# Peptides against a protein of PDB entry 5VJI, part 72

Target 1, 62 residues: chain A of PDB entry 5VJI
Amino acid sequence: NTLVVLHKSGLLEITLKTKELIRQNQATQAELDQLKEQTQMFIEATKSRAPQAWAKLQASLT

## One batch from the design tools (peptide; made by RFdiffusion4, then SolubleMPNN)

Design b2_p30_4_s3 (from b2_p30_4, 22 letters changed)
Fold by OpenDDE base, seed 2:
Structure b2_p30_4_s3 (fold): chain B 62 residues (1-62), chain A 30 residues (1-30)
Amino acid sequence: as target 1 above (62 residues)
Amino acid sequence: SEIEEELEKLKELLRELEEEEERIRKEVEE
């Protein structure tokens, strides 16, 4: 059957590895997006000198 | 064969994904 052919050819392993790499990439991208958001809050806090902006940033880091 | 062609394409995709993952990882660490 198709599954046996995929296994014997190595395509199944590569397909599963591809899915895992996509998952890992998405997880790393989520961390990067969080860092970008925190950076933006930091920039805004430094510009405004508003205590609430610093409080918002601190809350995001905890 | 068709299977061999798809295998080569998938290997190339894996290489690209590995490079992209490493790039994103470095951006987070910097």
Scores: peptide ipSAE 0.034, ipTM 0.469, DockQ to the pose 0.051
Fold by OpenDDE base, seed 1:
Structure b2_p30_4_s3 (fold): chain B 62 residues (1-62), chain A 30 residues (1-30)
Amino acid sequence: as target 1 above (62 residues)
Amino acid sequence: SEIEEELEKLKELLRELEEEEERIRKEVEE
């Protein structure tokens, strides 16, 4: 069957690995974006004496 | 979040595919 052919050719393994790498890349990118946002909120909180900025940062960390 | 839910679905699909790959591997070895 087609799946056996894909397996024997190594294409199945490559496909699965590629899908996993895409997933990991997406997850890592999401974490990076979150970290960037948190960093920005931290910078704003440190520049501001307003407790609202700290509350926003705290909410992002929980 | 919706993104986290979709990622979890993708992880599940990958797991199912890996299980199928293992079944195919066993079939080929037999």
Scores: peptide ipSAE 0.039, ipTM 0.506, DockQ to the pose 0.089; fails the geometry check
Fold by OpenDDE base, seed 5:
Structure b2_p30_4_s3 (fold): chain B 62 residues (1-62), chain A 30 residues (1-30)
Amino acid sequence: as target 1 above (62 residues)
Amino acid sequence: SEIEEELEKLKELLRELEEEEERIRKEVEE
C-alpha cells in the first residue's frame, strides 16, 4: 500500500516532520503577532495619558 | 507582508498534507 511505500522511501517521515515544522511555525507566528499587538498598545498607552489605554494593555498581558 | 505571504503558503501546504494523510489512512483501512 501507499503507506508502506512512503515509509520505506523515507518520504513519510519527511512529510510528518514537515507538518510539525509548519505547525510550529504557525505557533511562533501567532506569538509574534501577539507581541506586535502588545507593542502597539504600549506605544498608544505611552502617548495617551488615558487610563483606558493602560487597561487594554494590561488585559492583553494577562 | 512577505512573512504573511509565506505563512499563507505554509498553511496551504499543511492543508494539502493533512488531506494526503487522510487518503493514506483510508487506503490502509481497505
Scores: peptide ipSAE 0.028, ipTM 0.480, DockQ to the pose 0.235
Fold by OpenDDE base, seed 4:
Structure b2_p30_4_s3 (fold): chain B 62 residues (1-62), chain A 30 residues (1-30)
Amino acid sequence: as target 1 above (62 residues)
Amino acid sequence: SEIEEELEKLKELLRELEEEEERIRKEVEE
């Protein structure tokens, strides 16, 4: 059957590993995006003396 | 830390994936 062929060819292992790598990449990208957002809020907070900007930054860090 | 927690979750998911791979391997052998 197809599953046997996929397993014997090594394609099944490659597929599973690829799925894992995609997931890891997505997780890392999400962390990076969060850091970028926090950085932007920090920049805005430093530019503005408004308490609201600092409140937004604080909320993002908690 | 949050990063450490996420890493721990990742390790758990890897374990689950390895277990699933083993299950699939057994199904192919049957």
Scores: peptide ipSAE 0.028, ipTM 0.467, DockQ to the pose 0.064; fails the geometry check

Design b2_p30_4_s4 (from b2_p30_4, 19 letters changed)
Fold by OpenDDE base, seed 1:
Structure b2_p30_4_s4 (fold): chain B 62 residues (1-62), chain A 30 residues (1-30)
Amino acid sequence: as target 1 above (62 residues)
Amino acid sequence: SELQKKLEELKELLRELEKKKEEIEKEVKE
C-alpha cells in the first residue's frame, strides 16, 4: 500500500519531520513577532513621556 | 539563533528530499 511505500522510501519520515519543522517554525515566528512588538513598545516608551506607552510595555512583559 | 537553526534544518531536509527523489527515480527506471 501507499503507506508502506512511503515508509520504505523514507518519504514518510521526511514528511513527518517537515510537519514538525513547520510547527516549530510557527512557534518561532510567534516568538519573533512578540519580540518585535515588545521592541516597538520599548522604542515608543523611550521616546514618549506618556505613561500609556510604558504601561503597554509593562503589560507585554508580564 | 533558533530561527537560523530551523532554516538550516529545512535546508538539510531539502537535500534529503532531493536524494530520495533520485533514489526513487532509479528504482522506477529499473
Scores: peptide ipSAE 0.051, ipTM 0.529, DockQ to the pose 0.174
Fold by OpenDDE base, seed 2:
Structure b2_p30_4_s4 (fold): chain B 62 residues (1-62), chain A 30 residues (1-30)
Amino acid sequence: as target 1 above (62 residues)
Amino acid sequence: SELQKKLEELKELLRELEKKKEEIEKEVKE
């Protein structure tokens, strides 16, 4: 059957590994996006004395 | 300052995440 053919050819292993790498990349991208946002809020907070900017940053870190 | 230090730490974490992302992307292409 198709599954046996994929397994014996090595394509199943490659497919599963690729899917796992894609998953890891998506997770890393999410962390990266969050960190970029936090960095931007931190920079803005350092430039302002407005309590709202610091409150926003603190909320992002929780 | 302590605030600047924290900012640099955050930027370092960002760089590390970017490196990991690039490594994963490289592996996906292989």
Scores: peptide ipSAE 0.023, ipTM 0.431, DockQ to the pose 0.030
Fold by OpenDDE base, seed 4:
Structure b2_p30_4_s4 (fold): chain B 62 residues (1-62), chain A 30 residues (1-30)
Amino acid sequence: as target 1 above (62 residues)
Amino acid sequence: SELQKKLEELKELLRELEKKKEEIEKEVKE
């Protein structure tokens, strides 16, 4: 039984843990990307002082 | 914001999926 072999060898646990770590990494990366985007729009808004830039930032937060 | 609401909903869904994953892991280890 492949499942029994994977379980007893420890590979199943490693595989499941790896999948979870990948998921967590993806979630963290998504949050980081969002923060980066918001930060960039904030910087641009402060530089240009244009209402449109602030509107774009506001839109990213909603 | 609407985006924040959607994000929270997704996070809750992920938490539920994680619970299911843990249940599956327990069943496999038993």
Scores: peptide ipSAE 0.025, ipTM 0.453, DockQ to the pose 0.048
Fold by OpenDDE base, seed 3:
Structure b2_p30_4_s4 (fold): chain B 62 residues (1-62), chain A 30 residues (1-30)
Amino acid sequence: as target 1 above (62 residues)
Amino acid sequence: SELQKKLEELKELLRELEKKKEEIEKEVKE
């Protein structure tokens, strides 16, 4: 029985743990990407010399 | 300014998530 062999060898636990960690990493990456995008938006706004761009940014943060 | 404070807060959150991501990646590699 393959399942029994995997369990006794510890490979099943490792596999399941690895899959869970990959899932967590993907979720964290999604959050990270969102924050990176938001940060980039703010950086671009700070580079703008247009008062309107600054006003929009300020409004979004208040 | 409030704008600068909000920006720094966002950057801090990003750094925290990056640390968490790195930790998870290390665990995956182990």
Scores: peptide ipSAE 0.036, ipTM 0.438, DockQ to the pose 0.029

Design b2_p30_7_s1 (from b2_p30_7, 14 letters changed)
Fold by OpenDDE base, seed 5:
Structure b2_p30_7_s1 (fold): chain B 62 residues (1-62), chain A 30 residues (1-30)
Amino acid sequence: as target 1 above (62 residues)
Amino acid sequence: NTEEVLKKVTEGLPKELQEIIRKKVLELLS
């Protein structure tokens, strides 16, 4: 059957590993996006010197 | 059902990869 063919050919293992790598990549990308946003808020806070900007940054770090 | 099993196993993969795997499985079953 199909599952036996997938298993014996090695395609099943490759498929499952690929799915896991995609998941890990997406998680890493999400962390990177968060860091980029926090970096932007930090830059804006240093430029404006407004308490509101620092408060916004602090809220993002929680 | 071959298509049903493939759909479950390849769920979450890009469509291009799903098609590649489908073609390879069909070749192996022929």
Scores: peptide ipSAE 0.409, ipTM 0.880, DockQ to the pose 0.914
Fold by OpenDDE base, seed 3:
Structure b2_p30_7_s1 (fold): chain B 62 residues (1-62), chain A 30 residues (1-30)
Amino acid sequence: as target 1 above (62 residues)
Amino acid sequence: NTEEVLKKVTEGLPKELQEIIRKKVLELLS
């Protein structure tokens, strides 16, 4: 049947590996986006000299 | 059903890749 064909041809393994790589890429991208946001908050904190800006940054790092 | 199995296995993949796999499976089943 179809699943047997997928398995024996190697397509199943490729499919599953590709799905996992997509998942990992999405997770890495999410972490990168978070870091970018935190970096922006840091930049704003340094510019404003306002305690509240530093507080926002501190909260984001927990 | 071939299409049902393919849908389950390829779920989450880009549509282009799903189509490539579908075509290859159909070729192998012929």
Scores: peptide ipSAE 0.409, ipTM 0.881, DockQ to the pose 0.926
Fold by OpenDDE base, seed 1:
Structure b2_p30_7_s1 (fold): chain B 62 residues (1-62), chain A 30 residues (1-30)
Amino acid sequence: as target 1 above (62 residues)
Amino acid sequence: NTEEVLKKVTEGLPKELQEIIRKKVLELLS
């Protein structure tokens, strides 16, 4: 009756919510990492004056 | 059994939190 105990005590809800928050945090972190990479490509594009750098950035945004 | 259920439910949580939950469940079952 472990699952019943988890449910009745409220621990199940807390556990599932915590797992969901971790998932959301990981998703947000992934988006942040992508943005950081895109920002770096933007910086490199502005420095290089090379069309290839702008093309690389544009490809990352599509 | 209890340990198998706990393992499945708490999978993905930090180990410290898994242990806290396990201890609380065992207390409630006693």
Scores: peptide ipSAE 0.408, ipTM 0.881, DockQ to the pose 0.919
Fold by OpenDDE base, seed 2:
Structure b2_p30_7_s1 (fold): chain B 62 residues (1-62), chain A 30 residues (1-30)
Amino acid sequence: as target 1 above (62 residues)
Amino acid sequence: NTEEVLKKVTEGLPKELQEIIRKKVLELLS
């Protein structure tokens, strides 16, 4: 059957590994986006010198 | 059937890769 063909050919393993890599890539991208946002909040906090800007940054880290 | 199994296994992959896998499976089944 189809699953047997996928398994014996190695395509199943490649498919599952690729799906896992996509998942990991998405997770890494999310972490990167979070870091970028936190960096921007840090820059804004240093520029404004306003306590509310620092509060926003702190909230993002919790 | 073959198409249903392929759709389940390749779900979440880029469409281009799904098509490549489909073609390879069909070749192997022939």
Scores: peptide ipSAE 0.408, ipTM 0.880, DockQ to the pose 0.927

Design b2_p30_7_s3 (from b2_p30_7, 15 letters changed)
Fold by OpenDDE base, seed 4:
Structure b2_p30_7_s3 (fold): chain B 62 residues (1-62), chain A 30 residues (1-30)
Amino acid sequence: as target 1 above (62 residues)
Amino acid sequence: NTEVVLEEVTEGLPEEVKKIIREEVLKLLK
């Protein structure tokens, strides 16, 4: 039984832990990317002073 | 089926990692 072998060898635990770490890393990266995007929209809004740019930023924060 | 189980367990991992795990499991099964 493959699953039994994976479990007894410790590979299952390592595999599942690795998958979880990847998931957490992806979640953190997504938050970081969102912040970067919001920061860029803020910069653009301050430069242009256009209502559309501020509206775009506000929409991203909801 | 060994390959089916491996795919389910290693889903989301890089292919290189999947390969390593597969090879190790095959060694343990023989």
Scores: peptide ipSAE 0.235, ipTM 0.815, DockQ to the pose 0.864
Fold by OpenDDE base, seed 3:
Structure b2_p30_7_s3 (fold): chain B 62 residues (1-62), chain A 30 residues (1-30)
Amino acid sequence: as target 1 above (62 residues)
Amino acid sequence: NTEVVLEEVTEGLPEEVKKIIREEVLKLLK
């Protein structure tokens, strides 16, 4: 059947590995985006010198 | 069914990759 063909040909392994790499890439990208957002809040906090901005940043780090 | 199995295995992959895998499997099933 199809699954047996996929397995014996090596295509199944390639497919599953590719899916895992995509998943890892997406996870890494999400962490990077979070860091970018936190960095922006930090920049805004330093510019405003307002306790409120620092509070927002601290809340995002919990 | 071949298409059902292919969709299950290739779920989440780009459409172009799905197409390549499908074509290769169909060749092997001949």
Scores: peptide ipSAE 0.233, ipTM 0.814, DockQ to the pose 0.895
Fold by OpenDDE base, seed 1:
Structure b2_p30_7_s3 (fold): chain B 62 residues (1-62), chain A 30 residues (1-30)
Amino acid sequence: as target 1 above (62 residues)
Amino acid sequence: NTEVVLEEVTEGLPEEVKKIIREEVLKLLK
């Protein structure tokens, strides 16, 4: 009966949509964090002038 | 089994949101 009440009241749809938005937000945040890390590696590569730093950056992009 | 269904549906949501949904469902079941 609980599931029926959730469905008929519209609360189920709202709940599932909220869960989906949270999931999408987490996925987007993960991509952003990856980009931030890659940006930091790029900065370090430009500073160090070391081939190893560029190789590390390239490996992160593949 | 109301609590079991609620936990399954609201899994992953913040506790405050779970509380709101639970309270609303309990009102509707009366």
Scores: peptide ipSAE 0.234, ipTM 0.816, DockQ to the pose 0.887
Fold by OpenDDE base, seed 5:
Structure b2_p30_7_s3 (fold): chain B 62 residues (1-62), chain A 30 residues (1-30)
Amino acid sequence: as target 1 above (62 residues)
Amino acid sequence: NTEVVLEEVTEGLPEEVKKIIREEVLKLLK
């Protein structure tokens, strides 16, 4: 059957490993995007010196 | 059903990758 063919050919292992790598990549990308956003808020806070900008940054760190 | 098993195993993969796996499995089943 199909599952036996997938297993014996090695395609099942490759498929499952690929899925895991994609998941890890997506998680890392999400963390990177969050850091980029926080960095932008920090830059804006330092330039504007407005309490609202610092409050926004602080809220993003929780 | 081959297609059902393939969909379950390849769930979450990009369509291009699903296509490659499907084609390879079909070759092996012949």
Scores: peptide ipSAE 0.235, ipTM 0.816, DockQ to the pose 0.873

Design b2_p30_7_s4 (from b2_p30_7, 14 letters changed)
Fold by OpenDDE base, seed 1:
Parts: structure tokens; sequence; C-alpha cells
Structure b2_p30_7_s4 (fold): chain B 62 residues (1-62), chain A 30 residues (1-30)
């Protein structure tokens, strides 16, 4: 059947591995985006010297 | 069936890659 053909041809393993890599890439990208946002908040805090800017950054780190 | 199996296995992949796999499987089943 189709599943047997996928398995014996190697396509199943490649497909599943590719799906997992996509998932991992998306997870890593999400973490990177979060870090970028936190970095921007840090920059804004240093520029403004306003306590609320530092509080906003601190809240994002918890 | 073939279509349902492929749908489950390739779900989440780019459409272009899904099509490539589908065509490969079709040829292997000939």
Amino acid sequence: as target 1 above (62 residues)
Amino acid sequence: NTDETLKKVTEGLPKELQEIIREKVKKLLE
C-alpha cells in the first residue's frame, strides 16, 4: 500500500524529518523574535530613562 | 487510500513539496 511504498522508498523518513525541521525552525524563530522584541524594549528603556520603560522590559522577561 | 495517507503524512509541508512527493508515490505505484 501507499504507506509501505513511502517507507521502503525512504520518502516517509525524509517527509517526517522535514516536518520536524520545519517545526523546530518555527520554534527557534519564535524565540528569536521574542529576543528581538526584548532587545528593542531594552534600547527604548536606555533612551527614555523612564521607569515605566524598564518596568515594561522587566515584565517581558518574567 | 493513497490520497488520505499522503494527506496525513505531508500535512504541514509546503504545497510544492507535497506535490513532488505525491508524484513520486504515483510513479512508484505504477
Scores: peptide ipSAE 0.317, ipTM 0.833, DockQ to the pose 0.897
Fold by OpenDDE base, seed 3:
Structure b2_p30_7_s4 (fold): chain B 62 residues (1-62), chain A 30 residues (1-30)
Amino acid sequence: as target 1 above (62 residues)
Amino acid sequence: NTDETLKKVTEGLPKELQEIIREKVKKLLE
């Protein structure tokens, strides 16, 4: 059957590993995006000198 | 069947990868 063919050919393992790598990549990308956002808020806080900007940054660090 | 099994195994993969795997499986089943 299809599952046996997938297993014996090695495609099953490759497929499952690829799915896991994609998941890990997405998780890492999410962390990176969060860091980028926090960095931007930090930059804006330093430029504007507005207390609200610092408060926004602080809120993001929870 | 083949389609159902492939759908379950390849769930979450990009469509392009799903198609590649599907074609490889088809060749192996020939």
Scores: peptide ipSAE 0.319, ipTM 0.834, DockQ to the pose 0.893
Fold by OpenDDE base, seed 5:
Structure b2_p30_7_s4 (fold): chain B 62 residues (1-62), chain A 30 residues (1-30)
Amino acid sequence: as target 1 above (62 residues)
Amino acid sequence: NTDETLKKVTEGLPKELQEIIREKVKKLLE
């Protein structure tokens, strides 16, 4: 059957590994996006010197 | 059901990869 063919050909293992790598890549991308946002808030805080901007950054780090 | 099995296994993959795997399985079943 189809499952046996997938298993014996190696496609099943490759498919499952690929799915896991995609998941890990998405998780890493999410962390990167968060860091980019935090970096932007840091830049804004240094420019404005406003307590609100620093408070916003601090909240994002919690 | 071949189609159902493929859909379950390849769920979450990009459509391009799903198509590649589908065609490969089709050839292996010939």
Scores: peptide ipSAE 0.318, ipTM 0.832, DockQ to the pose 0.906
Fold by OpenDDE base, seed 2:
Structure b2_p30_7_s4 (fold): chain B 62 residues (1-62), chain A 30 residues (1-30)
Amino acid sequence: as target 1 above (62 residues)
Amino acid sequence: NTDETLKKVTEGLPKELQEIIREKVKKLLE
């Protein structure tokens, strides 16, 4: 059947690994985006000198 | 069936890659 063909050809393993790599890439990208956001909040906190800005940053780190 | 199995296995992959795999499987089934 199709599953046997996929397995014996190696396509199944490659497909599953590719799906996993895509998942990992998406997770890494999400972490990167979060870091960028946190960096922006940090910059704003340093500029404003307002305790609210620091509180916002701290909340994002929890 | 064949199409359903392939669809499930390749779910989540880019469409271009799904098509490549589909064509390769088709050739292997010949």
Scores: peptide ipSAE 0.316, ipTM 0.831, DockQ to the pose 0.894

Design b2_p30_8_s1 (from b2_p30_8, 16 letters changed)
Fold by OpenDDE base, seed 1:
Structure b2_p30_8_s1 (fold): chain B 62 residues (1-62), chain A 30 residues (1-30)
Amino acid sequence: as target 1 above (62 residues)
Amino acid sequence: KLEENQKILQKLQELLRQLEEQEKKIEEEV
C-alpha cells in the first residue's frame, strides 16, 4: 500500500504542499509577466508620444 | 522579485524531483 506508506511517512503531505507552492509560484509569475508587459507599454507610450501607444496601454489595463 | 521567484521555483522543482525519487524507491520496496 504505497499510498498508506506515503501518508504515514508525511511524504504525501509534503508532496501536496509542494504542488500547491509550485501552482502559487506559477500564478505569481504570470502576474509579474503581466506587470512587466504593462510597464513596457507604459515606457513605449511615454517615449513615442503617439496616441496609439496610450490606447494600447489603456486596453491592457481594462 | 523575479530572480527570487525563479530561485524559489528551482528549489521547489528540485524538492519535487527528490520526492518522486523517494516515491519510486518506496514503490520498488513494496
Scores: peptide ipSAE 0.029, ipTM 0.495, DockQ to the pose 0.906
Fold by OpenDDE base, seed 4:
Structure b2_p30_8_s1 (fold): chain B 62 residues (1-62), chain A 30 residues (1-30)
Amino acid sequence: as target 1 above (62 residues)
Amino acid sequence: KLEENQKILQKLQELLRQLEEQEKKIEEEV
């Protein structure tokens, strides 16, 4: 049984840990991408002084 | 920071691919 071999070799534990690390990294990347987008909208709002750009920024923070 | 996180992700994905290839070889031998 392949599952028993994978468990006994420690490969299953390493695979599961690697998948969890990927998931955590993806979650952190999503937070960073959101912060990057919010920062860009803030820069645009400050440049344009347009009420619409501030409204877009406010919508991104909710 | 963002570029470093992307490099880490790419390395983890490559490790996962290597593990999956090892899993496949074990399945072919069992």
Scores: peptide ipSAE 0.029, ipTM 0.500, DockQ to the pose 0.941
Fold by OpenDDE base, seed 2:
Structure b2_p30_8_s1 (fold): chain B 62 residues (1-62), chain A 30 residues (1-30)
Amino acid sequence: as target 1 above (62 residues)
Amino acid sequence: KLEENQKILQKLQELLRQLEEQEKKIEEEV
């Protein structure tokens, strides 16, 4: 049974840990992308002084 | 730094794809 060999070799644990690290990295990247977008909307709101740009920023924070 | 993180992410995504393909092969051999 290949699964038993993978478990006994520690490769299964490494595989599962690698999958978890990828998942965590993807979640962190999504948070960073959201923060970049929010930062851009903040910069635009401060430059334009337009109520619509502030409304867009506020909508992004909900 | 940002470009390095993007390269790391791409490499991790490729590793995930390889691991999923190996998992499928293991499931087919059981």
Scores: peptide ipSAE 0.024, ipTM 0.481, DockQ to the pose 0.344
Fold by OpenDDE base, seed 5:
Structure b2_p30_8_s1 (fold): chain B 62 residues (1-62), chain A 30 residues (1-30)
Amino acid sequence: as target 1 above (62 residues)
Amino acid sequence: KLEENQKILQKLQELLRQLEEQEKKIEEEV
């Protein structure tokens, strides 16, 4: 059985660990992208001094 | 830097897709 050979060789463990690291990397990238967007909204709120730009920023943080 | 990171991310996404397809085949053989 190919699965038994993959398990015994350690290749299955490496594959599963690689899959998990990719998922964690994607999650971290999504958090980083959200932080960049929030930072941009903060910059725009600070420039415009408009209550609506602050309301958009607040909505992005909730 | 940003463009390189985007290229890396795209490669990782393709690898993830390949791993998910392999996992499905493994589950079908058990």
Scores: peptide ipSAE 0.024, ipTM 0.483, DockQ to the pose 0.236

Design b2_p30_8_s2 (from b2_p30_8, 17 letters changed)
Fold by OpenDDE base, seed 2:
Structure b2_p30_8_s2 (fold): chain B 62 residues (1-62), chain A 30 residues (1-30)
Amino acid sequence: as target 1 above (62 residues)
Amino acid sequence: LLEENEKILLKNQELLRELEKKKKEIEEEV
């Protein structure tokens, strides 16, 4: 029985943990990509020559 | 927003290191 062998060898636990780490990494990457997109939209919206608007935006992005 | 992005990046790097560790553990057991 392959499942019994995987369980007894510890490979089942490692496999399940690896799948969960992949899932968490994908979720974290999606959040990061969303924040990158938001940051880019704000930067583009504030590419006005108004230094004070740029400084306020930069401060809000920290 | 940049601080949160940095936090997410650091967490992503941590998860990658843990994933690589588990991959190595699998490779050593096979």
Scores: peptide ipSAE 0.049, ipTM 0.545, DockQ to the pose 0.077
Fold by OpenDDE base, seed 4:
Structure b2_p30_8_s2 (fold): chain B 62 residues (1-62), chain A 30 residues (1-30)
Amino acid sequence: as target 1 above (62 residues)
Amino acid sequence: LLEENEKILLKNQELLRELEKKKKEIEEEV
C-alpha cells in the first residue's frame, strides 16, 4: 500500500509540512509586499508633501 | 517580517531536499 509506505518512511509528514511552509511563505510574502507598498506611499508622501499622499498613507495604516 | 520570511523559505528548501532524498531511498528499495 503506497500510503502506508509514504507514512512509514516519513515522506507524507515532510510533504504535508512542506506544503504548509509554502503556504506560510506565500502569506509572509504578501505581508512583505504590503509593507513595501506602505513604505513606497511613505516615501511619496515625504517627497511630494501633498495632502493627498499623506491621506493615502494614513488610509493604508488603518 | 523579512527575517521570518527568509527563515521559512530556507526551512522549506531544506524539507524539499529531504523529500528528494527520501523519494530516492524509496525508489531504491522498490
Scores: peptide ipSAE 0.089, ipTM 0.598, DockQ to the pose 0.430
Fold by OpenDDE base, seed 5:
Structure b2_p30_8_s2 (fold): chain B 62 residues (1-62), chain A 30 residues (1-30)
Amino acid sequence: as target 1 above (62 residues)
Amino acid sequence: LLEENEKILLKNQELLRELEKKKKEIEEEV
């Protein structure tokens, strides 16, 4: 039985965990991209590059 | 947030390496 072999080898568990970690990484990356976009819109609205404001925002993303 | 994303990515890469290793072990037993 192929499913029994996959379960006993631990391959099934690692596969399922890997898929969940990929999903979590994608969600975290999407949140990071949204915050970067919001920062860019703020900079454009002020018509000024605000390196100090960017550094503060970037620090909040760590 | 960035540090947590890096941690998740590193763990994901580790699990991919373990998957490749176990796949090879199973293929060698067949």
Scores: peptide ipSAE 0.084, ipTM 0.593, DockQ to the pose 0.297
Fold by OpenDDE base, seed 1:
Structure b2_p30_8_s2 (fold): chain B 62 residues (1-62), chain A 30 residues (1-30)
Amino acid sequence: as target 1 above (62 residues)
Amino acid sequence: LLEENEKILLKNQELLRELEKKKKEIEEEV
């Protein structure tokens, strides 16, 4: 049985662990991208002094 | 492959913590 061989070789465990790490990485990356966007809005708000940039930043912090 | 995925994950988590710190600093300044 191929599944038994994969289990005994440890490859199944590695495969399952890799899938979980990919999932966690994707979740972490999504949060990272959101924080990068918020940081960019802050930088734009500080540079432009424009009320619209501050409003965008405020909306991101709520 | 597993070790590289772990390394990437740990790096992303570190970057996340750094940005969370910056976010908190921004929230305290606003």
Scores: peptide ipSAE 0.030, ipTM 0.435, DockQ to the pose 0.075

